Peptides against a protein of PDB entry 7BDX. Designs and how they scored, part 76

Target 1, 212 residues: chain A of PDB entry 7BDX
Amino acid sequence: EMGAAACTLLWGVSSSEEVVKAILGGDKALKFFSITGQTMESFVKSLDGDVQELDSDESQFVFALAGIVTNVAAIACGREFLVNSSRVLLDTILQLLGDLKPGQCTKLKVLMLMSLYNVSINLKGLKYISESPGFIPLLWWLLSDPDAEVCLHVLRLVQSVVLEPEVFSKSASEFRSSLPLQRILAMSKSRNPRLQTAAQELLEDLRTLEHN

## One batch from the design tools (peptide; aimed at target 1 A148, target 1 (a further copy) N122)

Design b2_p23_7_s2 (made by RFdiffusion4, then SolubleMPNN; from b2_p23_7, 16 letters changed)
Fold by OpenDDE base, seed 5:
Order: C-alpha cells, then sequence, then structure tokens
Structure b2_p23_7_s2 (fold): chain B 212 residues (1-212), chain C 212 residues (1-212), chain A 23 residues (1-23)
C-alpha cells in the first residue's frame, strides 16, 4: 500500500517540468526506470490467472508508474533520457501492449500509449519505436481494441509516424499493405467525437500521401 | 524494490518547496503520511529478531520515508500541515525514537530527529512535541546514544526547546532535575567539532537561563 | 488520480519539436 501511495505522489509531482529534471538529474533515475519496466511486466504477466481488481493497490501502483513515464516523456529532456538511457523500458512498453488482450487493462494501455506518443515527439524516439520489430502489426492489433480511448491513442501514434516522412518512408510498404482501412473508416463514423476526428484526420493524411 | 526506488525519488524531489506544496495540495497527502507512520512503525517492530542489513531495500524505503517527512517539515506549510493534520505521525516518530536501542538504526534516528527539529521551528509544532508524554526522558535517553550524529541532533532539538521561553517554562523544573549535565559537558569536549559546538552553545544557553 | 500529461501538438508543432530534438 505504501509503495502505491508513494508512486502516486511521485506521479502527481511529475507533472512539473522541474520535478522531471530533478528525477533525471539524480543518479537513481536509471535504476528507477529499469525497475519500473520490470514491475509493469510482472504485473501484466500475473494477469493470466486472477481477476485483477482494477482498483487494487497493485493496479494503482502500476498505473502510477505508467503515469510517471508518461509525464517524464512529456518533457523534452525526459524524452531524450528515455530514448538514450531507458530503451529497455520502451521495449517493455511495446511488448506489454502486445501481450495485453483487447479490452484488458484499458487504462494501462492508454497510459502506455500516451507515453509512446510523447516519446514519438522526439525524432530519435519516433525512429526507435517505429523500427521496433512488429511495430506495425502491433498498431493494428491495438486498433482492434473495443475501447474507444485505446483506439484514439493508437490513431494518434499512427499519425505521429505518418507525419514524419523520413520514418514513414521506411515502413510505407508494410503500412499500406496491412492498413485496416475499413476499421479506420468505421472509426471516422464513431459517436465519440475525439475518435471520429482523429480517424478522419488520419484518413485525410493518408489520402494526401497516396497522391504524392 | 520498486517501492524503495519510488520513495527515494520522491525524497529527492521533496527538497523543493514547490514539490512539498504539490504533495500537500493533493487529496492524498493525509493517507500518505498516515501509511508512512504505520510503515516506519512496522519496520522498527520487525528489528527485534533479525539482523537487518542497513543497506536492504526495506531500510532504504524507511529512510526515504523519514527523509520525505524531514523535507516536508523543512517548509513552513509542511510544518503547519504536520502539526495540524498528521499529529499521529509526530507521535509515531517520538515513539519510535524511544523504541530504538542506543546504536540501533542510527541513520533513521538522525532522520527522525531532523524531522522533529524542523517541526520545532513551528511554535505549534514545538508545543505539541514538547508536551508529548515522556518527551524530556526521551531526549536524555537519546542523548545516551554512542553515535555522535544522534547526539548532535538531540542537542539541537533540546536547544530548540530551551530557546522558547513559553515552552521551556512548562518543562523547566523537570528539565533541570533530570538534565544529564555531565554527559553534555563531556560532549563539549568531543573531537567532533559539530557536537562540541552544539554542546557548548547549549551549556551557555542553560547557564544564561540559570541566572535569569 | 493524477492526470497523465499528453502533449497535444498540431502537425506543425510536432514537426517543430522533432526538428528541435534532432539537434
Amino acid sequence: as target 1 above (212 residues)
Amino acid sequence: as target 1 above (212 residues)
Amino acid sequence: MPQPILKELTAEELRFERRMSSK
């Protein structure tokens, strides 16, 4: 319980850029983010058997960890740190997103996707995650989730890739051949206005790229 | 392990006044400090049997908690919060200082004494801790510790009490009757310059009060 | 619960941030 409370407070204060700098300026950041990845992985692996209550201390602990990563990645120096010094954590996030079933741990998925999006603002970060093995299939797997918020953040991450010609060109053929166009089209008709807009914008961006 | 790492980072960032304000401005501060006291108490109670390695994750976790309390108490609003909203934590710290044997958990004792000293900067805080049952005997018990740093912080706390006439007058008779004068005199001859100075200053303050 | 910070950037802002990150 104490661990969850401490992590939650750390998450709360990590909304400050100065706090993120302080976290990263210390000698303990590397160890912290290493253990973060391991802890999240252990949690996800434990889900195979027991009905995990979403409101458990363990869940809150893991959510707070993912929240901290997200908030760190919201800052330029935080992105640079994650890309240069915590690549294993990025690998872990990508792997965990693949290991979770559709509809499973929706809030955690959203947090992890938010963290990846924030990382993708950094060009090195975008390059790293987009060059991860199975990245494109993972995006489409995640886009099959019934949760609108998960799908929204997947679309945003896809858009982040599509908007970078240098990165998109490397994956363009695989991207085009595997694109779940009908699914995205369906999302463009969603009753969720955020999802609808994101899907429509992505479709427009993709159409523009087809004509170039 | 993750809990210790998170608490350690929270401790590190709590050196900032703005972070302390952020910790306290949230709805989770009360719960956090409540659990903090419970966790520290559980740790100290567990020491009766096993040789606790000082470098264990559990020790680091508890040290970080004590460090957070100390850093919060270093800020005016933090002191006000502790005195008004977390009196149980103050009671816990006082109790734990009494439960630890001389030479046991020296670093934790130092941290807890630092927190009490910081609290004592607040007049309400000073009043509260000095009016705690057994406070004066506790000070002398702690001053019997063979560790110079423990003794130093006890002397500083004693000085904080002595320098407040309103508070000191209430305890003056008990204080004078139980004062380990020979021990303090011995400390004034310590090879540790910080301890030596603190003891000498306290002796001078006490002499001044005897003549008033 | 604390809110996660998601940087909502326009395409132009995103391009700018990426250019800045590549330096």
Scores: peptide ipSAE 0.368, ipTM 0.837, DockQ to the pose 0.224
OpenDDE base, seeds 1, 2, 3, 4: peptide ipSAE 0.366, 0.366, 0.366, 0.367; ipTM 0.835, 0.836, 0.836, 0.836; seeds 3, 4 fail the geometry check

Design b2_p23_7_s3 (made by RFdiffusion4, then SolubleMPNN; from b2_p23_7, 14 letters changed)
Fold by OpenDDE base, seed 2:
Structure b2_p23_7_s3 (fold): chain B 212 residues (1-212), chain C 212 residues (1-212), chain A 23 residues (1-23)
Amino acid sequence: as target 1 above (212 residues)
Amino acid sequence: as target 1 above (212 residues)
Amino acid sequence: LPEPVLKELTAEELRFERRMTSK
């Protein structure tokens, strides 16, 4: 309980750029984010396909960790730190997103996807995650999720790749050949306006890339 | 491990007034400080007189908690919060200081004494802690500690009481009758300059109060 | 739960941020 409470408070205050700088300015940052990845991995492995108790202390703890990573990645120096010094954590996030089944641990998936999106603002971060083995298949795996928020954040991450010619060109053939177009088209007709907009914008960007 | 790491980071960033305000502005502050007291109490009860492993995750966790309380109490709004909304935590700190034997959990004692001193900057806080049952006997119990830092912070807390006539007058008779004068005199001859100075200043303040 | 800080950048803003950090 106390660990989850402390971590949740740390998550809350990490919305401040100054707090992120303070975290990263300490000699403990590397260790903290290493343990973060390990803890998240241990949690996901312990689920054994069982229904996540979203309200458990353990769940709240891991959510707060993912939230902290997201908030760190929202800051330029935080992205630089993650991409330069905590790549194992990024690898872990990608792995965990692949290990989770559709509909499983939705809130955690959303937080991890938010962190990856924030990392993708950095070109080096975008390059790193997009060059990870199985990245494109992972995106489509995640896009098969029944949860609209998961799908929304996948679409945003896909758009982040599509908007960068230097990165997209490397995966363009695989992307085009495996694109779940019917799924994205269905999302563009969603009653969820955020999902609808994200899908529509992605479809427009994809059409533009086919004509150039 | 992860809980201690997160709590330690929270402790580090809580040195900022803005972070303290952020912690207190959240609806979770009350619960957090309630759990803090319970966690500290559980730790102290689990020691069974055994030598504290200062480097254990549990110890680091509790140290960080005490550090957070201290940093919160360093800020005016933090003192107001503790005195108005977290009195049980103050009661717990006083209790734990009484439950610990001389030489036991020195670092924790120091942190808790620092928190009480910071609280004592607030007149309402000073009144509250000094009016707690057994406060004066507790000060003398703590002053019997072989650790110079424990003794230093006890002397500072005693001085905080002595410097406030409105508070000191209520306990003056008990204070004078039970004063470990020989112990304080010995401290005024300490090779530790901080302890020496604190003891000397307290002796000067006490002499002034005897002549008024 | 706290709200995660998610950047909502336009395509233009995203391109700008990438150019600034790649220098």
Scores: peptide ipSAE 0.327, ipTM 0.838, DockQ to the pose 0.200
OpenDDE base, seeds 1, 3, 4, 5: peptide ipSAE 0.322, 0.325, 0.325, 0.325; ipTM 0.838, 0.839, 0.839, 0.839; seed 3 fails the geometry check

Design b2_p23_7_s4 (made by RFdiffusion4, then SolubleMPNN; from b2_p23_7, 15 letters changed)
Fold by OpenDDE base, seed 2:
Structure b2_p23_7_s4 (fold): chain B 212 residues (1-212), chain C 212 residues (1-212), chain A 23 residues (1-23)
Amino acid sequence: as target 1 above (212 residues)
Amino acid sequence: as target 1 above (212 residues)
Amino acid sequence: MPQPVLKELTAAELRAERRLLSK
């Protein structure tokens, strides 16, 4: 309980750029983010058996960790740190997103996707993420999730790729061949306005790319 | 391990006044400090058996908690919060200091004493601490510690009391009757310059009080 | 729960941000 509480507070204060800088400026940042990845991995591995109550201290703890990563990635220096010094964490997040089943651990998925999106703001981060093995299949795997928020953030991540010709060109063939067009079209008609808008914008961008 | 790491980071960033304000401004502050006290108490209770390695994750975790309390108490709004809303934590710290044997958990004692000292900067905090049952015997118990740092911070706390006539007058009789004068005199001759100075200053202040 | 800081950038904003960061 105390661990979750402390980590939650850290998550809260990490919304500040100054706090993120302080975290990174310390000598413990590398270790922290290393352990973060390991802890998240352990948590996800434990889910295959006992349905840990979503409201457990352990869940809260892992959510807070993912939240911290997200908040760090929201800042330029944080992105630089993650991409340069904590690639294993990024790899772990990608792996975990692949390991989780549709509908499983939605909140965690959302946070992890948010972190990846924030990382993707940096071109170097985007390149790294998009070049991960199985990245495109992972996107579609995640887009099959019944949860609108998960899908929303997947679409945002896809958008982040599509907007960069240099990045998109590397995977354009695979992207086009595997694109779950029908699924995205369905999302463009969602009652969820955020999801609807994201899907519509992505479709528009994709159409523009086809004509070029 | 992750809990200790997260809490350590929180400790580090809590050196900032803005972070302390953020901690307090949240809706989780009360719970956090409540659990903090409980966690510290549980830790101390566990020491009577297995010598937990001082370098254990658990130790680090508790040290970080004590550090956070210290940092919170270093700020005016933090002191106000602790004295008004987290008195149980203060009581716990006082209790723990009494429960620990001389030479036991020196680092933790130091941090706890630092927190009490910081709280004592506020007159209300000083009054609260000094009015705790067994406060004066506790001071002398702690001053019997073989560790110079523990003794140093005890002396500082005593100084904090002595410097306030309103507070000192309430316990002056007990203070004078139980004063470990010989011990303090010995400290005034310590090779540790900080301890030496603190003891000397206290002795000077006490002499001044005797003449008034 | 604390809120995650998500950069909700438009396409144009994202492009602009990347250009700025690449310099």
Scores: peptide ipSAE 0.266, ipTM 0.832, DockQ to the pose 0.176
OpenDDE base, seeds 1, 3, 4, 5: peptide ipSAE 0.262, 0.266, 0.266, 0.267; ipTM 0.832, 0.831, 0.831, 0.833; seed 5 fails the geometry check

Design b2_p23_8 (made by RFdiffusion4)
Pose (drawn by RFdiffusion4):
Structure b2_p23_8 (pose): chain A 212 residues (1-212), chain B 210 residues (1-210), chain P 23 residues (1-23)
Amino acid sequence: as target 1 above (212 residues)
Amino acid sequence: EMGAAACTLLWGVSSSEEVVKAILGGDKALKFFSITGQTMESFVKSLDGDVQELDSDESQFVFALAGIVTNVAAIACGREFLVNSSRVLLDTILQLLGDLKPGQCTKLKVLMLMSLYNVSINLKGLKYISESPGFIPLLWWLLSDPDAEVCLHVLRLVQSVVLEPEVFSKSASEFRSSLPLQRILAMSKSRNPRLQTAAQELLEDLRTLE
Amino acid sequence: SVVVGELDELSANIRSANALASL
């Protein structure tokens, strides 16, 4: 209970750039981010499906962990630190997104997809994520999730890699062969404006790159 | 005059999340949200045989109080703090909406309805408001107000209550059937565009979940 | 002493996103 309370407080204060710089400056953050991925992996493996039932100081603990990772990656030196020091944590995040079934732990998937988008803002972070093993199959599969907030953060991540045609050119062929053009087109007609324009903007960039 | 000027200044700066977080600790020593409800209750009681005066130092004091409550509830930890600590203030807001006759204190009713909408974004806040005494009769009473802005913010609150699970097993199925569908339909053909669109949106949501 | 609301904000965004979505 005490462990989760401290992680929740750290999640609250990690929204500040001054606090994020202080976390990376203290010689204990490397251990914190290594054991963070182990705790997130342990939490996901412990779930035999079901849902989560807002596990008392268990789900709040991993949500605080993913929330901290997201708030750290939101700061320039935070996403720089993560791609240099905590590449294993990025591997764990990409693995746990594929390991989580659609509709299972939706809040955890959004927090994790938000952190991958933030790390992709760093040039090396974009290279590391896009060059990870089943990255493209993972993207199109996360789009098969019924939750609109998960689809929105998948489209924001796809738009981020698509916005760097140099990195996008390495993962060619499968981007044209396997992309769920029909699902992205359905998302460009959603009554949710943020999801609708995200898919509309991604479609504009996808059609423009195939011709230019 | 001095009290209202300081409250208006606080209403201006309360649009910042950093300021809202700083306000939530101050409620301990000086019961800011406890005495806010008393001041708002005292103001409405003082309008015995009369309606609003406006441009007054007293009128802008309670506007600033309701505006601050709204700006606090607009921040995630603000609406979380209100539903945990300031449930009496939420009671007072819901009470004063029913106590205010139609056409009386229109600007105060709109600011109060905006704060309830914001608190309803929090899961517990939604339960607390929808499970409050006389809540459905209050929605009907507020929709009988001639002012379009008040009707708009009632429809926005009703839309917030209609969306989300709320157990969904006839707990929310009966809430939808008990609404003034005729008045919502009349407001869907309204000449005020903002009101017309809110009633239209709500009607779509009522039909979608039927 | 500090009130945290990030989880509530996340939950609220998910709920709102699904309420407005027509997927």

Design b2_p23_8_s1 (made by RFdiffusion4, then SolubleMPNN; from b2_p23_8, 10 letters changed)
Fold by OpenDDE base, seed 3:
Structure b2_p23_8_s1 (fold): chain B 212 residues (1-212), chain C 212 residues (1-212), chain A 23 residues (1-23)
Amino acid sequence: as target 1 above (212 residues)
Amino acid sequence: as target 1 above (212 residues)
Amino acid sequence: DLVVGGEEALDAAIREANALSSL
């Protein structure tokens, strides 16, 4: 209980840039983010296939960890830290997103995807995650999720790849050959305005790339 | 391990006034500080009489909690919060300081005493802690500690009482009758300049009160 | 007011205090 409460407070205050700088300026940051990945992985491994997200202290703790990573990645120095010093954590997030089934741990997936999106604002970060083995299949796996918010953040991450010519050119062939176009088109007709907009923008960006 | 790491980070960033305000401005603060007292009490109860402070995750976690309380109490709004909304935590700290033996859990005692000193900056806080049953005997019990830093913070807390006429007048008879004068005089001859100064100042303040 | 940034600062203060003390 206390661990979850402490981590939840740390998550809340990590919304401040100054707090993120303070976390990263200390000698404890490397250890913290090293253990973060291990803890998240341990939690996901403890989830048997049909076990939905429990409203447990353990779940709350892992959400707070993922939230902290997200908020750290929202800041330039935080992105630099993650890409330079915590690559193992990024690898873990990518792995866990692949290991989770559609509809499983929706909140955790959203936070992890948000963190990867934030990392993708940095070209070095975008290169790192996009060059991860199985990244393109992972995006499509995640886009099969029934949750609209998961799908929204997948589309945003896909857009980050598409908008960066150097990154997109390396994966363009695989991307085009595996693109779940009908799924994205269905999302562009969603009643969720955020999902609808993101899907429409991505479709426009993709059409622009087909003409170039 | 992860809980201690998270709480240690929260302790570090709580050195900022803005972070303390953020902690207290959230709906999680009451719950956090409620559980804090329980966690600290549980830790102290798990210490058998001769068990010294372990360099353990549990110890680290409790130190971080006590550090957070200290840093919250360092700020005006934090003192107000503790005195108005977390009195049970203050009661717990007073209890734990009485339950710990001389030389036991020195680091924890220092942090708890620092938190009480910070609370004593608020007249309402000073009144609350000084009106706690057994407060005067507790001060003398703590002043018997072999640790110079523990004794320093006891002297500072005693000084807070002595410097407030409304508070001191209520306990003046008990205070004078039980005062470990020889112990304080010995501290005024310490080679530790901080302890020496604190003891000398307190002796001067006490002499001033004897003439009024 | 008293602020403690971390355990290392606390440890240093306690060690220094005890090294200087004859208590």
Scores: peptide ipSAE 0.243, ipTM 0.833, DockQ to the pose 0.205
OpenDDE base, seeds 1, 2, 4, 5: peptide ipSAE 0.236, 0.235, 0.242, 0.241; ipTM 0.831, 0.831, 0.833, 0.832

Design b2_p23_8_s2 (made by RFdiffusion4, then SolubleMPNN; from b2_p23_8, 11 letters changed)
Fold by OpenDDE base, seed 2:
Structure b2_p23_8_s2 (fold): chain B 212 residues (1-212), chain C 212 residues (1-212), chain A 23 residues (1-23)
Amino acid sequence: as target 1 above (212 residues)
Amino acid sequence: as target 1 above (212 residues)
Amino acid sequence: DLVVGGFAALDARIRQARALSSL
């Protein structure tokens, strides 16, 4: 309980750039983010099948951790820290996103996807995550999720890959051959306006790349 | 481990006034400080006699909590929050200071005394703590501690009482009758320069009050 | 040329559209 409360407060204040700088300027950041990955992994492994209590202290704690990572990744120096000094955490996030079933741990998936999206704003971060083994299959695995918010954040991450020529060129063949085009087209007709817009934008970006 | 790490980061960033405002501006502050008191109390109760592992995760966690309370109390709005909305926490701190033996949990005592001193900067806070049952005996109990840093922070808290006429007048008889004058005089000759100065200043303040 | 301009504008949109997680 107390750990979850403290971590939740830390999550809340980490929305400030100055707080992120303070977190990273200390000697404890490396250890914190190392243990963060381990804690998130242990949580996911402890789930009994598809069962998740959203209101549990454990869930709240892990959500707060994922939220902190997201907020750190929202800042330039935070992205640099994650991609230079906490790559194992990024690997863990990618792993956990693969370990979870469609519809399982939706909120956690969203938070982790938001973190990866923020990391992808940095070219070095985008390179790192996109060169991770199984990255493209992972995107499609996640895009099969029934949750619109999960799919939205996957589409945003996919867009980050598509819009970076240096990254896209390295995976273009695999990307094109495995692209779940019908799924994205279906999302472009979603009743969820955010999902609809994201899918439409991605389809436009993809068309622009095909004409080149 | 993870809880201690998170709480330690929160402690570090709470040195900023803006972070304190962010903590208190959220809906979670009340619950956090409620559980903080309970956690600190549980820790002290779990101690086997005089045994304390300073480097334990549990100790680090509690030190971080006490540090956060201190940093919150260092800010005007934080003092107002503590004295208006977290009085039970202040009661807990007073209780724990009484429960601990001389020489026991020195670092925690220092942190808790620093918090009470900061609270005492606010007249409402000073009134609240000084009107707490057993407050004056508690001061003398704490002043018997062999640790110079504990004694220093007790002397500073005593000075806060002495320098506020409205507070001092209510307890002046009990205060004067129980004052460990010989102990304070001994501290005024301490080899610790901070303790020496604090004891000398308090003795001067007391003399000024006797001549009026 | 038009595609490069489109990519630059899109790149700017993605780079600006930071995700902040809230409680």
Scores: peptide ipSAE 0.035, ipTM 0.764, DockQ to the pose 0.019
OpenDDE base, seeds 1, 3, 4, 5: peptide ipSAE 0.022, 0.022, 0.018, 0.023; ipTM 0.755, 0.748, 0.758, 0.756; seeds 1, 5 fail the geometry check

Design b2_p23_8_s3 (made by RFdiffusion4, then SolubleMPNN; from b2_p23_8, 11 letters changed)
Fold by OpenDDE base, seed 1:
Structure b2_p23_8_s3 (fold): chain B 212 residues (1-212), chain C 212 residues (1-212), chain A 23 residues (1-23)
Amino acid sequence: as target 1 above (212 residues)
Amino acid sequence: as target 1 above (212 residues)
Amino acid sequence: DMVVGGFSELDARIREARARSSL
């Protein structure tokens, strides 16, 4: 209980840029983010195929950890730190997103996807995650999730790739050949307005790229 | 390991007033400080008479918790919060200071005494802690500690009482009758300059009060 | 909200952030 409470408070205060700088300016940052990845991985492995989101102290703890990573990645120096010094954590996030079943740990998926999106703001971060093995299949796997928020954050990440010609050109053939167009079209008609907008924007971006 | 790491980072960033305000502005503060007291109490009970300071993740965790409380108490709104909404935590700190043997958990004692000193900055906080059962005997018990830093922070807390006439007048008779004068005189000759100064100042303050 | 990174103006922010970044 106490660990989850402390971690949750750290998550809350990490919304401040100055707090993120304070975290990274200390000698404990590397160890912290290393253990974070291990803890998240251990949690996902412990689910043993349970598709339900756990309402436990452990779940709250892992959500807070993912939230901290997201907030760190929202800051320029935080992205630099993650991409330069915590690549194993990014690899772990990608792995865990693949290992989780559709509908499993929805909040965790959202937080992890938000962290990857934030990392993708920097070209180096975007290159790193998009060049990860199985990245494109992973995106489409995640887009099969029944949860609208998961799908929204997948589409945001996809858009981040599409909007960067240097990255998109390298994967464009695979991207086009595997694109779940009908799924995205269905999302463009979603009752969730955020998902609807994200799907519409992505479809427009893709159409623009076909004409170039 | 992860809990201690997260709590240690929270301790580090809680040196900022804005972070303390962010902690207290959330709906999780009350629960956090409640669990904090319980966790610290459980730790001290688990020592089972071991006089040595534990170099463990659990020790680091409890030190970080005590450090967070200290940093919260350093801020005006933090003192108000502790005195108004977390009195059980203050009672726990007083209890744990009494339950720990001389030389036991020195760093924890220092942090707890620093937190009480910070609370004592406000008259309401000073009244609350000084009117706690066994407060005066507790101070003298703590002053028997072989550690100079423990003794220093005891003397600082004693000085906080002595410098407030409204508080001191209520306990002056008990204070004078139990005062370990020879111990304080010995500290005024300490090789530790901070302890020496604190003991000298307290002796001067006490002399001034005898003439009034 | 405890989480930062829910951007509005997704496209503009990405481009601006990339333009400012040395990464």
Scores: peptide ipSAE 0.030, ipTM 0.770, DockQ to the pose 0.028
OpenDDE base, seeds 2, 3, 4, 5: peptide ipSAE 0.029, 0.030, 0.031, 0.030; ipTM 0.771, 0.772, 0.773, 0.773; seeds 2, 3, 4 fail the geometry check

Design b2_p23_8_s4 (made by RFdiffusion4, then SolubleMPNN; from b2_p23_8, 10 letters changed)
Fold by OpenDDE base, seed 4:
Parts: structure tokens; sequence; C-alpha cells
Structure b2_p23_8_s4 (fold): chain B 212 residues (1-212), chain C 212 residues (1-212), chain A 23 residues (1-23)
């Protein structure tokens, strides 16, 4: 209970750039983010066979941790920190996104995807995550999620890759061969306006790349 | 481990007034400070009979909680919050300071005393804590601590009472009858310059009140 | 929201990428 409460407050205040700078300016940031990855990993591993108490203190704690990572990644210096000093955390997030089944632990998936998206704003971050083994299959695995918010954040991450020629060129063949075009086309017709727009934009960006 | 890390970061960033405002502006502040008191109380109660692992994760967690309370109390709106909405936490801190023996859990005592001192900056806060049952005996109990930092913060709190005529007048008789004058005089000769100064100032303030 | 996205920064990249593709 107390841990979840503390982490929730830390998550809330981490919406400020100055708070992110304060977190990172301390000598404890490395330790915090190291333990964060381990904690998130242990949580996801514990979901195998247990009834997901989505409202448990443990769940709230892990959600808050993922939220903090997202807010850190929203800031330029936070992205630098994650990409330079917390790569293992990024690897962990990628792994956990792969370990979760479609529809499983949706809120955590969204937060983790948001964190990866924020990291992808940085070219070094985008390069790092896109060069992870199985990254493209992971994107399509995640895009199979029935949750519109999960799919939205996957599409945003895919767009971030597609719009960076240096990154996209490295995996363009794999990308083109495995692209779930029918799924993305279906999303472009979604009643969810955010998902619809994201799918439309991605389809436009992909069409532009085929003509160049 | 993770809880201690999160609380430590929250403690660090709570040094900012804007962060304190953000903590208090949320709907979760009440719950956080409610659980804080309970957590601190359970920790102190667990010290009876167990070897004080001063460096345990639990200790660090509780220290961080006390530090957060101190930082909240350092800000005007934080004092208002504590005095208006978290009185039970103040009562808990007073109780825990009474439950701890001289030399026991010094770091926590210092943080709790600092929080009470910060609360005492507010007239309503000062009135509230000074009107607590056994407050004056508690001050003298704490002043028997061999730790110079504990004694320093006790003297500062005593000074806050003495310098407020409306508060001091209510307990002046009890205060005068129980004042450990020899102890305070000994502190005024301390090699610790901060303790020495605080004791000297208090003795001067007391002398001024006897002449009026 | 307790979570901030980098939408504004990527919007700039998207705009730049689209501007380059339209030329």
Amino acid sequence: as target 1 above (212 residues)
Amino acid sequence: as target 1 above (212 residues)
Amino acid sequence: SMVVGGEAELEARIREARARSSL
C-alpha cells in the first residue's frame, strides 16, 4: 500500500520537466531505474497462472513505475538518460511487451508503449529500440491486441520508425514483408477517432515511402 | 527495495515548493499521509526487541516518509494541509517521539522533530502540537537524548513555543516547574556550535520572559 | 493526466518528414 501510494505521487509529480531533472540529477536515479525494470519483470512473470488482480497494490505500483518511465522519456534529458544509462530497462520493457498476450495487462502495455514512443523521439533511442532482436515481430504481435489504446500506441511507434529513413531502411524489407496491412486498414476505419487518425497517417506515410 | 527507492526520490523532489503543491493538489495526498503515519507507527513498534537494522530498506523507507513530511511542513500550504487534514499524522509523530528511547532511532527522531518544528512555524500548528497531552514532558524526554542533532531540534521547538506568548502563557507554569535548566545550560557550553547557539538563544528568550 | 507524451516533439518530426516528402 505505502509503496503504491509513494510511487503514485512520484508519478504525478514526474509530469514536470523540473521534477524529471531533479530525479535524474540525483545519484539515485540509476538505482531506481535498475530496480524499476526488475520490479516490472517480476510482476509480469507473476501473472502467469494468477488471477490478474488489476486493482492490486502491486499492479498500481508497477503502473506508477511505468508512468514514471514514460514521463522521464517525455523530456530530452530523460531520453538521454534512458538511452545512455538505462538500456537494460528499455530491453526489459521490450521483453515484457513480448511476454504479455493480446488483451493482457492493457494498462501496463499502454504505459510501456508510451515510454518506448517517447524514447523514439530521440534518434539514438529510436535506433536502439528498433535494432532490438525481434522488434518488428513484436510490433505486429502488439498490434494484434484488441485494445484500441494499445493499438494506437503501437501505430505511433511504427510511425516513428517509418518516418526515420536511416532506421526504416535497415528493416524495410522485413517491414514490408510482414506488415499487417489489412489490420492497419481496419484500424483506419475504426470508430475510435484517435486510432483512426493514427492508422490513416501511417498508411499515408507508407504510401509516400513506396513512391520514393 | 523498490518502495524505499521510490520514497527516496519523492523525498528528494519534495524539497521544491512546486512539488509539494503538486503532491497536495492531487486527490491522493490524504491517503498518502494517512498511510505514512501508519507505516511509521508500525516501524517504530517493530523496533521493540529486534536489532535495529538502521540500514534496512524499511528504515530507509520510513526515513524518506519522515523527510517528505518535513518538506511538506516547510511550505505554508503544506503546514495548512497537515494541520487541517492530517492531524492524526501529527499525533502519530508526537506519539512515536515519546515511544523512542534516548539514543534510539536518532535519524528518524531528527526528521520527525524537524517536521514538528516546521509545523510550529504556523500558529495553528504550534497551538495544535503544544496542546497535545504530555507535550512538555515529551520535550524534556527528548532533550535527554545524547544525540546533539536531536537536542538541537528539541531546543528549536521549545524556542518556537517560548516565542509565542499565546501558546507559552497556557503552559508557562508547567514549563517553568519542569524546565531542565541544568541540561540546557550544559548545552549552551557544548562544543557543537549549532547546539551551543540554540541553547544560548533559548536561555536568552527565557530570561526575557522572566523580566516581563 | 499523470502521463505526458512527446507528441509535440514528434509532431515536428512528422511535419518535417511530410514537408520533405512533398518536395
Scores: peptide ipSAE 0.027, ipTM 0.766, DockQ to the pose 0.022
OpenDDE base, seeds 1, 2, 3, 5: peptide ipSAE 0.026, 0.025, 0.026, 0.027; ipTM 0.765, 0.767, 0.766, 0.768

